# Ledger of designs, part 25: peptides against a protein of PDB entry 5HB3

Target 1, 150 residues: chain A of PDB entry 5HB3
Amino acid sequence: RQMQDRCMSEYNQRIRNAPEGSIDPFRMACYKIIGRCDLSNRSLDGLQTDVNDWIWLQFNLARETDRSLELAGESYGLAELQASIREIGLKHFPKTAAEDTNGSFGMFFYLQILAGMFEQAIAYLYPFSYVDAVHFAIALTYYGLLRPVD

## One batch from the design tools (peptide; aimed at target 1 K91 H92 N102 L111)

Design b1_p19_3_s1 (made by RFdiffusion4, then SolubleMPNN; from b1_p19_3, 16 letters changed)
Fold by OpenDDE base, seed 4:
Structure b1_p19_3_s1 (fold): chain B 150 residues (1-150), chain A 19 residues (1-19)
Amino acid sequence: as target 1 above (150 residues)
Amino acid sequence: SAAELAQQRKQLAQMLASE
C-alpha cells in the first residue's frame, strides 16, 4: 500500500509539474505497472513497444480482484479486457476472409484465446481457416475450456 | 520478409496503443 501510494503521488506530481518531454518513460511505465496509475490509459508512451509488449501490459494491468479493493480507484479485470479486445476487433481486424489482406486475423484470434474468449475465437477463426478452427475446438474441448453445443 | 513483418507488427502495436 505504501509503495502504491508513493507511486500515485509521484505520478500525479510529475504529470502536473514536469516539463513536457522531461519525464523518463521507463519511470512512468513503472508507475503504470506497479502503481497502477491511470489505468484508463493502457499504453506506454515514449517507449518503443511491439504487439507483445502491448499484450503483456494488458494482462498485467488486468486484475481478478474485488473491485472495491482497487487502490487506484479504477477497476480493470478480465471482463474489461475482453470488452476491449472485442472493440479492438471491430476497429482493427478483418471481420471476414474477404477483408483479410495481410493475415492479421491470426493475431485477433490469438488475442481472443489469451483472454479466454474461446467460443468467440473459434467462431471468428472458422471462416478464415476451418481446419485450424476445428483443431483448436477439439483441443479446447478436451481440456474443458470450450462448451460444445449439445 | 522479416523486416516487413516487424513493421506490420509495429503498426499494429501503434493502433492497439491508441485504444
Scores: peptide ipSAE 0.216, ipTM 0.791, DockQ to the pose 0.741
OpenDDE base, seeds 1, 2, 3, 5: peptide ipSAE 0.173, 0.214, 0.176, 0.212; ipTM 0.768, 0.790, 0.773, 0.789

Design b1_p19_3_s2 (made by RFdiffusion4, then SolubleMPNN; from b1_p19_3, 14 letters changed)
Fold by OpenDDE base, seed 4:
Formats: C-alpha cells, structure tokens, sequence
Structure b1_p19_3_s2 (fold): chain B 150 residues (1-150), chain A 19 residues (1-19)
C-alpha cells in the first residue's frame, strides 16, 4: 500500500508538474506498472510498443479484487480485459474469412487464447482454419482448459 | 514478411492504445 501510494503520488506529480517533453516515459511506465497508476489509460505513452507489449501491460495491470471491497474506484481485472479484447475484436479484426485480407485473424485468436477466452478463441478460429481450430481444441481439452458444451 | 508483420503489430498496438 505505501509503495503504491508513493508511486501514485510521484506519477501524479510528474504528470502535472513536469515540463512537456521532459518526462521519462520509462519511469512513467514503471509507475504505471508497479503502482497501477491511472488504470483508465492502459497504455505506455511515449514508448514504441507492439501488440505483445500491449497485452503484457494489460495482464500486468489486471488484478482480481473482491467486488465487495471495490468502492467506486478503478477496477481492472481479467473480466475487464476479456471484455476489452471482445470489443477490440469487433472493431479491428475480421469476423469472417471473407473479410480477412491480411491474415490478422491469427492475432485475434492469439489475444483470446492469452486472455483465457478458449471457447471463444476456438469458435473464432474455426471458420478461418478448421484444422488449426481442431488441433487447438484437442490441446486445450487435454489440459482441461476447454469446456466442451455438452 | 517479418517486417510487414511487425508493422501490423505496431499499427494494431496503436489502435488498441487509443481505445
């Protein structure tokens, strides 16, 4: 708690008081990651990041909190991350094989797998690559991660 | 191919960060 409060204080102080362009983006990233500062902005400003960096950050920031203890504060857990991935999927990824021009379906499949959205991931992959979907389904079932709907 | 993939990853990350 003390460390988090300190990180939040330093983060807010720098955001408010630092001259424009003087903020070390890596330092700010550290505050965000360690202190979970400003969870409404789940990005690393001023850093060149890719999808792997983005998803890594999301998982790092995600914490399961007891909903009973969550006052009106910023909650960000796995459920919120999964919701975000669903929304991203609807906006930025092909819904059908016919819409796939760049092979980006694989990335969305990957994101869903990382987020533990196994059933949705398999269902999504199936129309793009039947063989791959079946292989992943077998593997996920083997590890007890896929719940086949009876 | 690798360069194009990296470009796509960056573009996607930018799009994701803007949401």
Amino acid sequence: as target 1 above (150 residues)
Amino acid sequence: MAEELEKQKKELAEALSSE
Scores: peptide ipSAE 0.127, ipTM 0.734, DockQ to the pose 0.778
OpenDDE base, seeds 1, 2, 3, 5: peptide ipSAE 0.119, 0.117, 0.115, 0.121; ipTM 0.725, 0.724, 0.724, 0.730

Design b1_p19_3_s3 (made by RFdiffusion4, then SolubleMPNN; from b1_p19_3, 13 letters changed)
Fold by OpenDDE base, seed 1:
Formats: sequence, C-alpha cells, structure tokens
Structure b1_p19_3_s3 (fold): chain B 150 residues (1-150), chain A 19 residues (1-19)
Amino acid sequence: as target 1 above (150 residues)
Amino acid sequence: SAAKEEAMKKEMAAALASE
C-alpha cells in the first residue's frame, strides 16, 4: 500500500508538473504496471507496442483479487479483459471468412485463447479453418479446458 | 507472412487507440 501511494503521488505530480514529452515513457509504464496508476488508460503512451505487449499488459493490469476486498477501486479482472477482447473482436477483426482480407482471424483466435475464452475461440476459428479448429478442440479437450456440450 | 503480421499489428494498434 505504501509503495502504491508513493507511486500514485509521483505519477500525479509528474503528469501535472512535467512538460509534455519530458516524462520517460518507461517510467510511466512502471507507474502503471507496478503502481497501478491510471488504470483507466490501458495503453502505454509514447511506447511502440505489439500485440504481445498489449496482451501482456492487460494480464498484468488485471487483478484476480477478490472483488470483496476492493472497496471503491476500479475492479479490472479476467471478466473485464474478456469483455474488452470481445469488444475488440467486434470492432477490428473479421466476423466471417468473407471479411478476412489479411488473415487477421488468427490473431483474434490467439487473443481469445490467451484470455481463456476457449469455447468462443474454437467457435470463431471454425468457419475460417475447420481443420485447425478441430485440432485445437481436441487438444483443449484433452487438457480439460473444453467441456463437451452434452 | 510479414504482411499478415503487419496487418494484425495495425488492427491491434487501432484497438489500443480506441481504448
């Protein structure tokens, strides 16, 4: 708690008092990740990030802590991350094979798998690649991650 | 392919910008 309070204080002070562009983006990233500062902004400003960086950040920002203990704070857990991925999918990824011009369906499949959205991921992949969907379904079932629909 | 990867990165960048 004391560390978080110090991080928040420093973060707020720097945002308010530092000239634009003078703040080290890596330092700001540390405040966000370690200090959990400004969690409403789930991006790292001033840093070039890829999809792996993005998903890594989302998982680090997500708290698995019991909602019961977080009084008034923004609770961002796995459910919220999954909701965000669904929203991203609806806005930025192809819904059908006919809409897929760049083969980006694989990335959205990947994101869903990482977020534990296994059933949705397989269902999404199926119309794009039947063979791959079946292979992943078999593997996920073997590891007990897919529940066979009765 | 490299082109496919770049396209995916652009989509994710757009997603990040929208959040």
Scores: peptide ipSAE 0.080, ipTM 0.724, DockQ to the pose 0.568
OpenDDE base, seeds 2, 3, 4, 5: peptide ipSAE 0.061, 0.038, 0.038, 0.052; ipTM 0.674, 0.667, 0.631, 0.685; seeds 2, 4, 5 fail the geometry check

Design b1_p19_3_s4 (made by RFdiffusion4, then SolubleMPNN; from b1_p19_3, 16 letters changed)
Fold by OpenDDE base, seed 5:
Structure b1_p19_3_s4 (fold): chain B 150 residues (1-150), chain A 19 residues (1-19)
Amino acid sequence: as target 1 above (150 residues)
Amino acid sequence: EKKKLEEQKKKLAEALSSE
């Protein structure tokens, strides 16, 4: 608790008082990740990041906190992350094989699997790669992660 | 191929960070 309060204080002080461009982006990232400061902004400003860095950050910031202890505005859990991935999918990824010019369907499949959206991931993959979808469905069923609809 | 994939991942990361 004392460490978190100190991180929040230092983060807020730096955002408000530091000259533009003088803030070490790695230090600010540490405050965000360790101190859970400003969780409404789930990006690392001033850092070159890729999709793996983005998804890693989302999972680190996502907590199943007892909704009772977090201020109502900062609750970000797995359900919210899944909702975000769904929205991202609708905006940035192909819906059909005919729309896929860049082979980006695999990345969206990967994001859905990481987020535990197994049924949706398989349903999405099926029109792009039937063989892969069937293999993943078998594997997920074997591990009890996919519930076959009777 | 690897370079093209990295560029696509970078563009996607930029799009994801802006939402």
Scores: peptide ipSAE 0.162, ipTM 0.770, DockQ to the pose 0.802
OpenDDE base, seeds 1, 2, 3, 4: peptide ipSAE 0.153, 0.153, 0.156, 0.159; ipTM 0.759, 0.763, 0.763, 0.768

Design b1_p19_4 (made by RFdiffusion4)
Pose (drawn by RFdiffusion4):
Structure b1_p19_4 (pose): chain A 150 residues (1-150), chain P 19 residues (1-19)
Amino acid sequence: as target 1 above (150 residues)
Amino acid sequence: TTETAEEIHAFMNEVAAAE
């Protein structure tokens, strides 16, 4: 309780609202991770990072809590992470094979799998490659990670 | 194959920057 308060406040006063270009980029990153500061802006600004670093941070900052009482601030768990993956799908990725030329649909399928969006990931992949979708569904169903119809 | 992989990677970097 103490450390979360001290770390959150320290980050707001002496880092976010501090002179720009003065604070080490990695240090700001260490505070965002350790203290989960500013869950509203889950980015790695000032660092040479790629899409995999961004994806990792989304999951790294995610935490699951019992759905019974409040958290300090806004919650960020798997549910919120999935909501974010969904909008990225509509905005940046195609739904039909006609919209895809480079083979990028695989990246969104990969994202949905990471987030545990198994039903949606298989349904998304089928129009691009029904063979792979059929077999990935078999792999998931074997371990019990695919909700079937009654 | 390498050129396609580089194009997908660049596209994904654009997605990460936009988000």

Design b1_p19_4_s1 (made by RFdiffusion4, then SolubleMPNN; from b1_p19_4, 12 letters changed)
Fold by OpenDDE base, seed 4:
Structure b1_p19_4_s1 (fold): chain B 150 residues (1-150), chain A 19 residues (1-19)
Amino acid sequence: as target 1 above (150 residues)
Amino acid sequence: DAARQAARQAFWNQVAAAS
């Protein structure tokens, strides 16, 4: 907690007072991850990141807590992450195979699986790759993660 | 393969920038 408090303090100080472009983006990333600073901004500005960096950050920032005990602005759990993934999917990822470029559908499928959106992931993958969708469905069902029927 | 990876990265950059 002491380290977290220090991170928060330094983060706030730098955000407010440091000249533009002078802040080390890696250091700021550390403050966000360790200090949980500015959780409403779940991105790493000034860094070149990939999809894995993004999702890793989301999981690190997400907490499985009783949402009733937290302020709305501070509540970020699995449900919120899933909502975010759904949103970016609707905005950016291909809806059909004809829209797919460079296999980007697989990236969205990947994100959905990691976030536990299994039914949605399979449904999404099916029109792009029937074979892969069926294989994943079988495996997920075996482990009780996929609910084909309510 | 490298070109495909670069294309996927470019795509993600667009997604991340818009999110």
Scores: peptide ipSAE 0.448, ipTM 0.898, DockQ to the pose 0.535
OpenDDE base, seeds 1, 2, 3, 5: peptide ipSAE 0.444, 0.438, 0.437, 0.443; ipTM 0.898, 0.896, 0.895, 0.897

Design b1_p19_4_s2 (made by RFdiffusion4, then SolubleMPNN; from b1_p19_4, 11 letters changed)
Fold by OpenDDE base, seed 5:
Structure b1_p19_4_s2 (fold): chain B 150 residues (1-150), chain A 19 residues (1-19)
Amino acid sequence: as target 1 above (150 residues)
Amino acid sequence: DKEREEKIKEFWNEVAKES
C-alpha cells in the first residue's frame, strides 16, 4: 500500500534526522499503527496512556500474517503478545496473595483474559480469590474457552 | 474505590515505562 510505504519512509527519516524531542508523538503513533514501523517498540512515548490504551495498541499491532509479507521485516502476533504479557507478569505483578501490596492482581488477570491466556489466568487468580476463579472457570468452560485438565 | 483506582493507574504507568 502506498500510504504504508510512505509512512515507513517518513518514520525512518524522522527518527534519524529530527531533533530529539521535536517529533509529534501522535504522528509517530500513526506511523507505527498504519506503517507498522519499529514494532519492537510497542509504546507511545510522549502520550498519556492507560492499560486499555496499551492493550488496544498491542492488539492493533499484532498480526497473524506470513513473515515474508511483513513490510517491517518483523513478526508480531498473538503468541508474541502473550509472551510479552507473561514477562510483564513475572516482572511486575504479585505471584501470591502474600506479595499483593497494591491489589494489582486483577489487572494482570484482566490482561491474561484479553490475550486468551485463560488457563493461566484462572490458575493465577485462584490463590487471590478462590470464588472468583471458580466462577470464571465455569463460565469459560461453558463457552468452550477453557481446557480442563483431567 | 477512587483511591484504589488511582493507585492502580499509577502502578500501570510505572510498568508501562519498561514495556
Scores: peptide ipSAE 0.312, ipTM 0.857, DockQ to the pose 0.604
OpenDDE base, seeds 1, 2, 3, 4: peptide ipSAE 0.311, 0.292, 0.303, 0.219; ipTM 0.856, 0.847, 0.850, 0.788

Design b1_p19_4_s3 (made by RFdiffusion4, then SolubleMPNN; from b1_p19_4, 11 letters changed)
Fold by OpenDDE base, seed 5:
Parts: sequence; C-alpha cells; structure tokens
Structure b1_p19_4_s3 (fold): chain B 150 residues (1-150), chain A 19 residues (1-19)
Amino acid sequence: as target 1 above (150 residues)
Amino acid sequence: SAARQAEIQAFWNEVARSS
C-alpha cells in the first residue's frame, strides 16, 4: 500500500509538472502497473508492444475483486476485458472464412482463449478450421473448461 | 518468416491504436 501510494503520487506529479514527452515511457508504465494510475488508459504510449504485451497488461490491470475494494477507485475485471475483446473482434477480425484475407483469425482465437471465452472461441474457429476447432473442443472438455450442450 | 512477422505486428499495431 505504501509503495502504491508513492507511485500514484509520483505519477500524478509527473503528468502535471513534466514537459510533454520528457518522461521515460518505461517509468510511466511502471507507475501505471504498480500504482494502478489512470486505468482508463490501458496503453503504453511510446513503447513498441505486441499482442502478448497488450494482453499481459490487460491481465495485470484487471481485478477479479469488488469495485469497492479497488485502491485506485477504478475497476476493470475479466468481464470488461472479455467485452473489450469482443469489440476488438467485431471491429478488426474476419467474421467468416470468406472474409479472411490475412489469416488473422488465429490471433482472435488466441485472445478469446486467453480470456476464458472458450465457447465463443470454439464457435469462432469452427468455420475457419473444423479440425482444429474439434480438437480444441475435446481438450477443453477434458479439462472441464468447455461443457457439452444438453 | 520475418516478413510475415512484420505483417502481423503491423496488423496488431493498427488494432491497438484503435482500441
């Protein structure tokens, strides 16, 4: 708590007092992650990141706790992350095999799996790769993560 | 390949900027 409070204080001070673009983006990233400052902005400006960096950040900032217990007064849980991934999917990823021009469907499947959206992930993958979808469905069912429809 | 990886990264950059 003490460390987090210090991070929040320093973050707020720097964003107010430092010239634009003068702050080390890695330092600001640390303040965001540790201090949980400005959780509405879930990007790391000034840093080259990939899909893994993005999803890692989302999970680190996400909390599966009651909003009332959030120290920063901001909450972002798994449900919100899942909603965000759905929106990203609708906006950027192919909805059918006919729309697939760059093979990006695999990345969306990947994100859905990581976010625990198993049923949706399998349903999405099925028209792109029947065999893979079936294999994943079997595996997920085996581990109790996917339940058969009754 | 490196070219394919660059394409994937470019795609993600676009996604990330709009998210």
Scores: peptide ipSAE 0.384, ipTM 0.876, DockQ to the pose 0.516
OpenDDE base, seeds 1, 2, 3, 4: peptide ipSAE 0.379, 0.374, 0.376, 0.376; ipTM 0.873, 0.873, 0.872, 0.873

Design b1_p19_4_s4 (made by RFdiffusion4, then SolubleMPNN; from b1_p19_4, 14 letters changed)
Fold by OpenDDE base, seed 4:
Structure b1_p19_4_s4 (fold): chain B 150 residues (1-150), chain A 19 residues (1-19)
Amino acid sequence: as target 1 above (150 residues)
Amino acid sequence: DAVRQQIIQEFWNQVAKES
């Protein structure tokens, strides 16, 4: 708790007072991860990141902790992460094979799978790759991860 | 394959900026 509070304090101070370009983005990332600072901003500015970096950060921030131990408004769990992924999907990813120009559907499928959105992931993948969707569905069902959608 | 990965990375960069 003390460490967290310190991180929050330093994070806020640096964000407000540090000269532009002087902030070490890795240090800021540490504050965000350890201190759970500014959870409304779940990006790492100033860092060259890929999708794996992004999703790793999201999972790190989406902790299943007792929300009563967190500050008001500073809660971010799996449900919120899943909501974020859904929103990203709606905004940026192709809905059908006809809309897919860059082959990015696999990326969204990947994100959904990682976030435990198995039913949605399979449903999404199906029109792009029937064979792959079926294979994943079988595997997920075998492990009890795929639930029938009501 | 490298070209494809680059395209995907560029796509993600755009997504990340707009998310």
Scores: peptide ipSAE 0.361, ipTM 0.871, DockQ to the pose 0.523
OpenDDE base, seeds 1, 2, 3, 5: peptide ipSAE 0.355, 0.346, 0.353, 0.350; ipTM 0.869, 0.867, 0.866, 0.867

Design b1_p19_5 (made by RFdiffusion4)
Pose (drawn by RFdiffusion4):
Structure b1_p19_5 (pose): chain A 150 residues (1-150), chain P 19 residues (1-19)
Amino acid sequence: as target 1 above (150 residues)
Amino acid sequence: EEEAVDSYFTTYFEELEEE
């Protein structure tokens, strides 16, 4: 309780609202991770990072809590992470094979799998490659990670 | 956050086109 308060306040006063270009980029990153500061802006600004670093941060900052009482601030768990993956799908990725030329649909399928969006990931992949979708569904069904119809 | 997502996926799509 103490550390979270001190770390959150310290980050707001002496880092976010501090002179720009003064604070080490990695240090700000270390505070965002350790203290989960500013869950509203889950980016790695000031660092040479790629899409995999961004993805990693989304999960790294995610935490699951019992759905019974409040958290300090806004919650960020698998549910919120999935909501974020969904909007990225509509905005940046195609739904039909006609919209895809480079083979990028595989990235969104990969993202949905990481987030545990198994039903949606298989349904998304089928129009691009029904063969792979059929077999990935078999792999998931075997371990019990695919909700079937009654 | 949205600007960072746009930047990462724009770079990803440009690199994939070059391949």

Design b1_p19_5_s1 (made by RFdiffusion4, then SolubleMPNN; from b1_p19_5, 12 letters changed)
Fold by OpenDDE base, seed 4:
Structure b1_p19_5_s1 (fold): chain B 150 residues (1-150), chain A 19 residues (1-19)
Amino acid sequence: as target 1 above (150 residues)
Amino acid sequence: MDEAIDRLLSAYFAKLAAE
């Protein structure tokens, strides 16, 4: 807690007082990752990142907190991440095989898998690639991650 | 929705289309 408070203090101080463009983006990234500073902005500004970096960051920032104990704090957990992934899917990715023009469905499948949305991921993949969906379903079932819909 | 991921996905799709 003390470390977190210190990180927050330093982060806020730098954001407010540092000349524009003078802040080391890597340092800011450290504050965000380690100190969980400014969780409302879950991006690494000033760094060249890709989708993998983004999703990695989201997982690092996501924490399961007991909502009963958090009165006013920003809560960001797996559920919120999953909600974000759903929104991303609706906005950016093909919903059906007929809409797929560039094969981007694989990325959305990947994101869903990473977010633990296994049933949804398989259901999504199935119309695009039956064979792959079956293989993943078998694997997920083997590891007890896929819950068959009763 | 996070504007960052929108940009990143746009870049990803652009790259995918170029391949």
Scores: peptide ipSAE 0.424, ipTM 0.883, DockQ to the pose 0.668
OpenDDE base, seeds 1, 2, 3, 5: peptide ipSAE 0.419, 0.419, 0.412, 0.415; ipTM 0.882, 0.882, 0.879, 0.881

Design b1_p19_5_s2 (made by RFdiffusion4, then SolubleMPNN; from b1_p19_5, 13 letters changed)
Fold by OpenDDE base, seed 2:
Structure b1_p19_5_s2 (fold): chain B 150 residues (1-150), chain A 19 residues (1-19)
Amino acid sequence: as target 1 above (150 residues)
Amino acid sequence: MEKTIDELLSKYFAELAAK
């Protein structure tokens, strides 16, 4: 709590008082990640990122905490991330093997796995790569992460 | 500002297509 408060204070101070372009983006990233500052903005300014960086950030910012314990207005949990991944899938990724033109299905599978959407991920992967889907299904089942449909 | 996920994915797809 004390650390979080410090992060918030410093984050806010820098946002308000620092000259434009003088803010160390890595420091700001630390405040965001560690201090959970300004969770309404889940991007990192001044950093070169890719999809992996993005999903890593989203996952780290997502917390399954009691919303009542979080400061008012800044709730971002796994459910929200999963919803985001779902929307990304609908918008950007092939829905069926027939729609796959560039082999991008693997990335969406990856995103779903990272978001804990195991059943959906396996179901999605299956028509694209049967063998991989089966292997992942076995592994996920072994670890109790894949639930058979009741 | 950090690139939006849309932009990041666009870049990813472009790179994928280039391979």
Scores: peptide ipSAE 0.375, ipTM 0.850, DockQ to the pose 0.540
OpenDDE base, seeds 1, 3, 4, 5: peptide ipSAE 0.374, 0.368, 0.374, 0.374; ipTM 0.850, 0.846, 0.849, 0.847; seed 5 fails the geometry check

Design b1_p19_5_s3 (made by RFdiffusion4, then SolubleMPNN; from b1_p19_5, 11 letters changed)
Fold by OpenDDE base, seed 1:
Structure b1_p19_5_s3 (fold): chain B 150 residues (1-150), chain A 19 residues (1-19)
Amino acid sequence: as target 1 above (150 residues)
Amino acid sequence: MDEATDKLLKKYFEELAKK
């Protein structure tokens, strides 16, 4: 807690008082990740990041914390991440095989799997790749992650 | 979804289309 408070204080101080361009983006990234500062902005400003970095960041920032300890609006857990993934899916990813122009369906499937959205992931994958969907469904069922409806 | 995320995903799709 003391470390987090210190990170938050330093983060806020630098954001407010540091000359433009003088802030080490890596240091700011550390404050965001470790200190969970400014969770409303889940990006690493000033860093060149790719989709893998973004994925990593989202899942690292998503924590099941006691909501009573977090300030209103700063709670970011699995539920919020899942909601974000749904939103991203609706906006950026193909919804049907007919809409698939670049094969990006696999990335959205991957995101849903990472977020524990197993039933939705399988349902999404099925029209794109029947064989893969069946294989994943079998595996997920074997590990008790997919609940077959009788 | 923030603008940064949109930009990143757009870039991802552009790169994917080039492969």
Scores: peptide ipSAE 0.332, ipTM 0.854, DockQ to the pose 0.697
OpenDDE base, seeds 2, 3, 4, 5: peptide ipSAE 0.326, 0.323, 0.329, 0.327; ipTM 0.852, 0.851, 0.853, 0.853

Design b1_p19_5_s4 (made by RFdiffusion4, then SolubleMPNN; from b1_p19_5, 9 letters changed)
Fold by OpenDDE base, seed 4:
Structure b1_p19_5_s4 (fold): chain B 150 residues (1-150), chain A 19 residues (1-19)
Amino acid sequence: as target 1 above (150 residues)
Amino acid sequence: MEEAVDKLLKKYFEELAKK
């Protein structure tokens, strides 16, 4: 708790008072990750990142904690992450096999799986790759992660 | 949706198109 408070304090101080160009983006990233600072901005500014870095950050920031224990009153959990993934899918990824030009469907499938959206992931993958969808469905069912609708 | 992820995805698709 003391460390988190210190991270929050340092993060806020630097954002507000640091001269332009003097902020070490790696240091700020550490504060964000460890202190969960500024959960409204879930990105690592000033760093060269990719989609994998982004999704990793989202999972690190997502917590199913009692809101009463969060200092900033900001809550970011799995439900919010899943909502973000759905929105990303609607905006950026092909909705049908006919719309797929670059084979990007695999990335959206991957994001859904990571977010625990197993039923949606399988349903999405099915029209793009039947064989893969079936294999994943079998595996997910075996582990009790897929809830087939009766 | 964060502008940051939009940029990252755009970059991802650009890279994917080059393969």
Scores: peptide ipSAE 0.395, ipTM 0.865, DockQ to the pose 0.716
OpenDDE base, seeds 1, 2, 3, 5: peptide ipSAE 0.393, 0.391, 0.385, 0.389; ipTM 0.865, 0.864, 0.861, 0.863

Design b1_p19_6 (made by RFdiffusion4)
Pose (drawn by RFdiffusion4):
Structure b1_p19_6 (pose): chain A 150 residues (1-150), chain P 19 residues (1-19)
Amino acid sequence: as target 1 above (150 residues)
Amino acid sequence: SAEDHYFTDYFTELKEENE
């Protein structure tokens, strides 16, 4: 309780609202991770990072809590992470084979798998490659990670 | 947004690799 309060306040007063270009970029990153500061802006600004670093941060900052009482601030768990993956899908990725030329649909399928969006990931992949979708569904069903119809 | 920046780079690199 103490450390979360001190770390959150320290970050706001003496880093976010501090002179720009003065605070080490990695240090700000360490605070955002360790203290989960500013869950509203889950980015790695000031660092040479790629899409995999961004994806990692989304999951790294995610935490699951019993759905019974409040958290300090806004919650960020698998549910919120999935909601974010969904909007990235509509905005940046195609839904039909006609919209895809480079083979990028695989990235969104990969993102949905990471987030545990198994039903949606298989349904998304089938129109691009029914063969792979059929077999990935078999792999998931074997371990019990695919909700079938009654 | 952050995802715009990262996915723009990702799509550009994927296109170059296919060339």

Design b1_p19_6_s1 (made by RFdiffusion4, then SolubleMPNN; from b1_p19_6, 11 letters changed)
Fold by OpenDDE base, seed 2:
Structure b1_p19_6_s1 (fold): chain B 150 residues (1-150), chain A 19 residues (1-19)
Amino acid sequence: as target 1 above (150 residues)
Amino acid sequence: SPWDKVLSKYFKKLAEENA
């Protein structure tokens, strides 16, 4: 709590006193990840991030804490992340096996799994790889993460 | 969306690797 309060204080002070874009990107990242500051801006300007780093960042920012328990003034939850994943899926990823040109379906499947979108992930994967979809379905069912469709 | 930039890079890389 004390650390978070300190982070928030420093963040607010820097935003007020520093020219826009003058804050060290790594420091900004720390304020966002640790201090949960200004989570509405999820882009880390000035940091070169690959897809893996970006994914890591998004999931770290998306803490599934009840808003009531979050000491942070802003929250970005799993629901928002899931919504974002749905959006990028519709926009960037193949919807059918026929649309798959680069084999990118696996990445979208992966994102859905990470986001806890298990049923959707399996449904998505099924037309691309039946065998893999079945294997994952079995595994997810075993762990109680997949609800059997009656 | 910030995702667009990251994904664009990813897809570009993927295309290059599959070429």
Scores: peptide ipSAE 0.321, ipTM 0.859, DockQ to the pose 0.848
OpenDDE base, seeds 1, 3, 4, 5: peptide ipSAE 0.312, 0.315, 0.306, 0.320; ipTM 0.856, 0.856, 0.853, 0.859

Design b1_p19_6_s2 (made by RFdiffusion4, then SolubleMPNN; from b1_p19_6, 10 letters changed)
Fold by OpenDDE base, seed 5:
Structure b1_p19_6_s2 (fold): chain B 150 residues (1-150), chain A 19 residues (1-19)
Amino acid sequence: as target 1 above (150 residues)
Amino acid sequence: SPWDKVLSKYFEELKKKNE
C-alpha cells in the first residue's frame, strides 16, 4: 500500500510538472504496472514492443478483483480486456477459413483462450479446424471451463 | 486502438515468415 501510494504520488507529480513526452518510457511502464497509474493509456508510448510483450502487458494490467476492493484509483478488469479482444477480432482477424490468408486464426484463438472466452474461442476455431476445436472443447469441459450448451 | 499498431506489425512479420 505504501509503495502504491508513493507511486501514484510520484506519477501525478511528474505528469503535472514534466513536459509532454519527457518521462522515461520505462519509468512510465513501472507506474502503470506497479502503481496502476493512468490505465486508460496502455500503449507504453516510446517503447517498441512486440506482440508478446503487448499481450503480457494487457493481461498483467487486467484485474479480476472487485472494483470496490482495488486500492488503485483506476481499474482495468478482465471484462474490458475481453471487450478489446472482441473488437480486435472483428477488425483484424479472419472470420472464416476462406478469409484466412496468413494463418492468423490461431493467434486470435489463443487470445480468446487467455481472456477466458472459451465458448467463443471454440466456436471461432471450429470452422478453421474441426479436430482441434473438438479436442479443445473436450479438454476445457474436463477442466470445467466450458459450459455445455444444452 | 493501441492494438492496431501492434497487430499490424505482427501481421507483417507473419507475412514475411510465410513467404
Scores: peptide ipSAE 0.293, ipTM 0.846, DockQ to the pose 0.851
OpenDDE base, seeds 1, 2, 3, 4: peptide ipSAE 0.285, 0.292, 0.287, 0.281; ipTM 0.844, 0.846, 0.844, 0.841

Design b1_p19_6_s3 (made by RFdiffusion4, then SolubleMPNN; from b1_p19_6, 11 letters changed)
Fold by OpenDDE base, seed 5:
Structure b1_p19_6_s3 (fold): chain B 150 residues (1-150), chain A 19 residues (1-19)
Amino acid sequence: as target 1 above (150 residues)
Amino acid sequence: SAWDKVLSEYFEKLAKENA
């Protein structure tokens, strides 16, 4: 808590006092990740990130904590992340095997799994790979992550 | 959106690898 308060204080001071673009991008990243400052901007300006780094960042910024406990920081929960995943799925990823031109369905399946959208992930994978969908369904059920339909 | 940019780059990379 003390560390977070210090990070927020320093972040606010630097944003107010530093010329635009003068802040070290890595330092800014630390304030965002550790201090949870300015989570409305989920990009790391000035850093070259690939899709893997981007995914890592989004999930690290996401917190399942009750908003009541995050007194000083912005809240970005799993629910908001799941909503974003649904949105990008509708916009960027194939809905059926016939629409799949580049094999990107696996990435969307991966994102849904990471976001805890297990039922939706299996349902999505099923038309692309029946065998894989069944195997994942069995595994998820075994670990208690997928509820079997009674 | 930030997602749009990252995903566009990913799809471009994927297309190059599959070509």
Scores: peptide ipSAE 0.318, ipTM 0.856, DockQ to the pose 0.820
OpenDDE base, seeds 1, 2, 3, 4: peptide ipSAE 0.311, 0.308, 0.312, 0.301; ipTM 0.853, 0.851, 0.852, 0.847

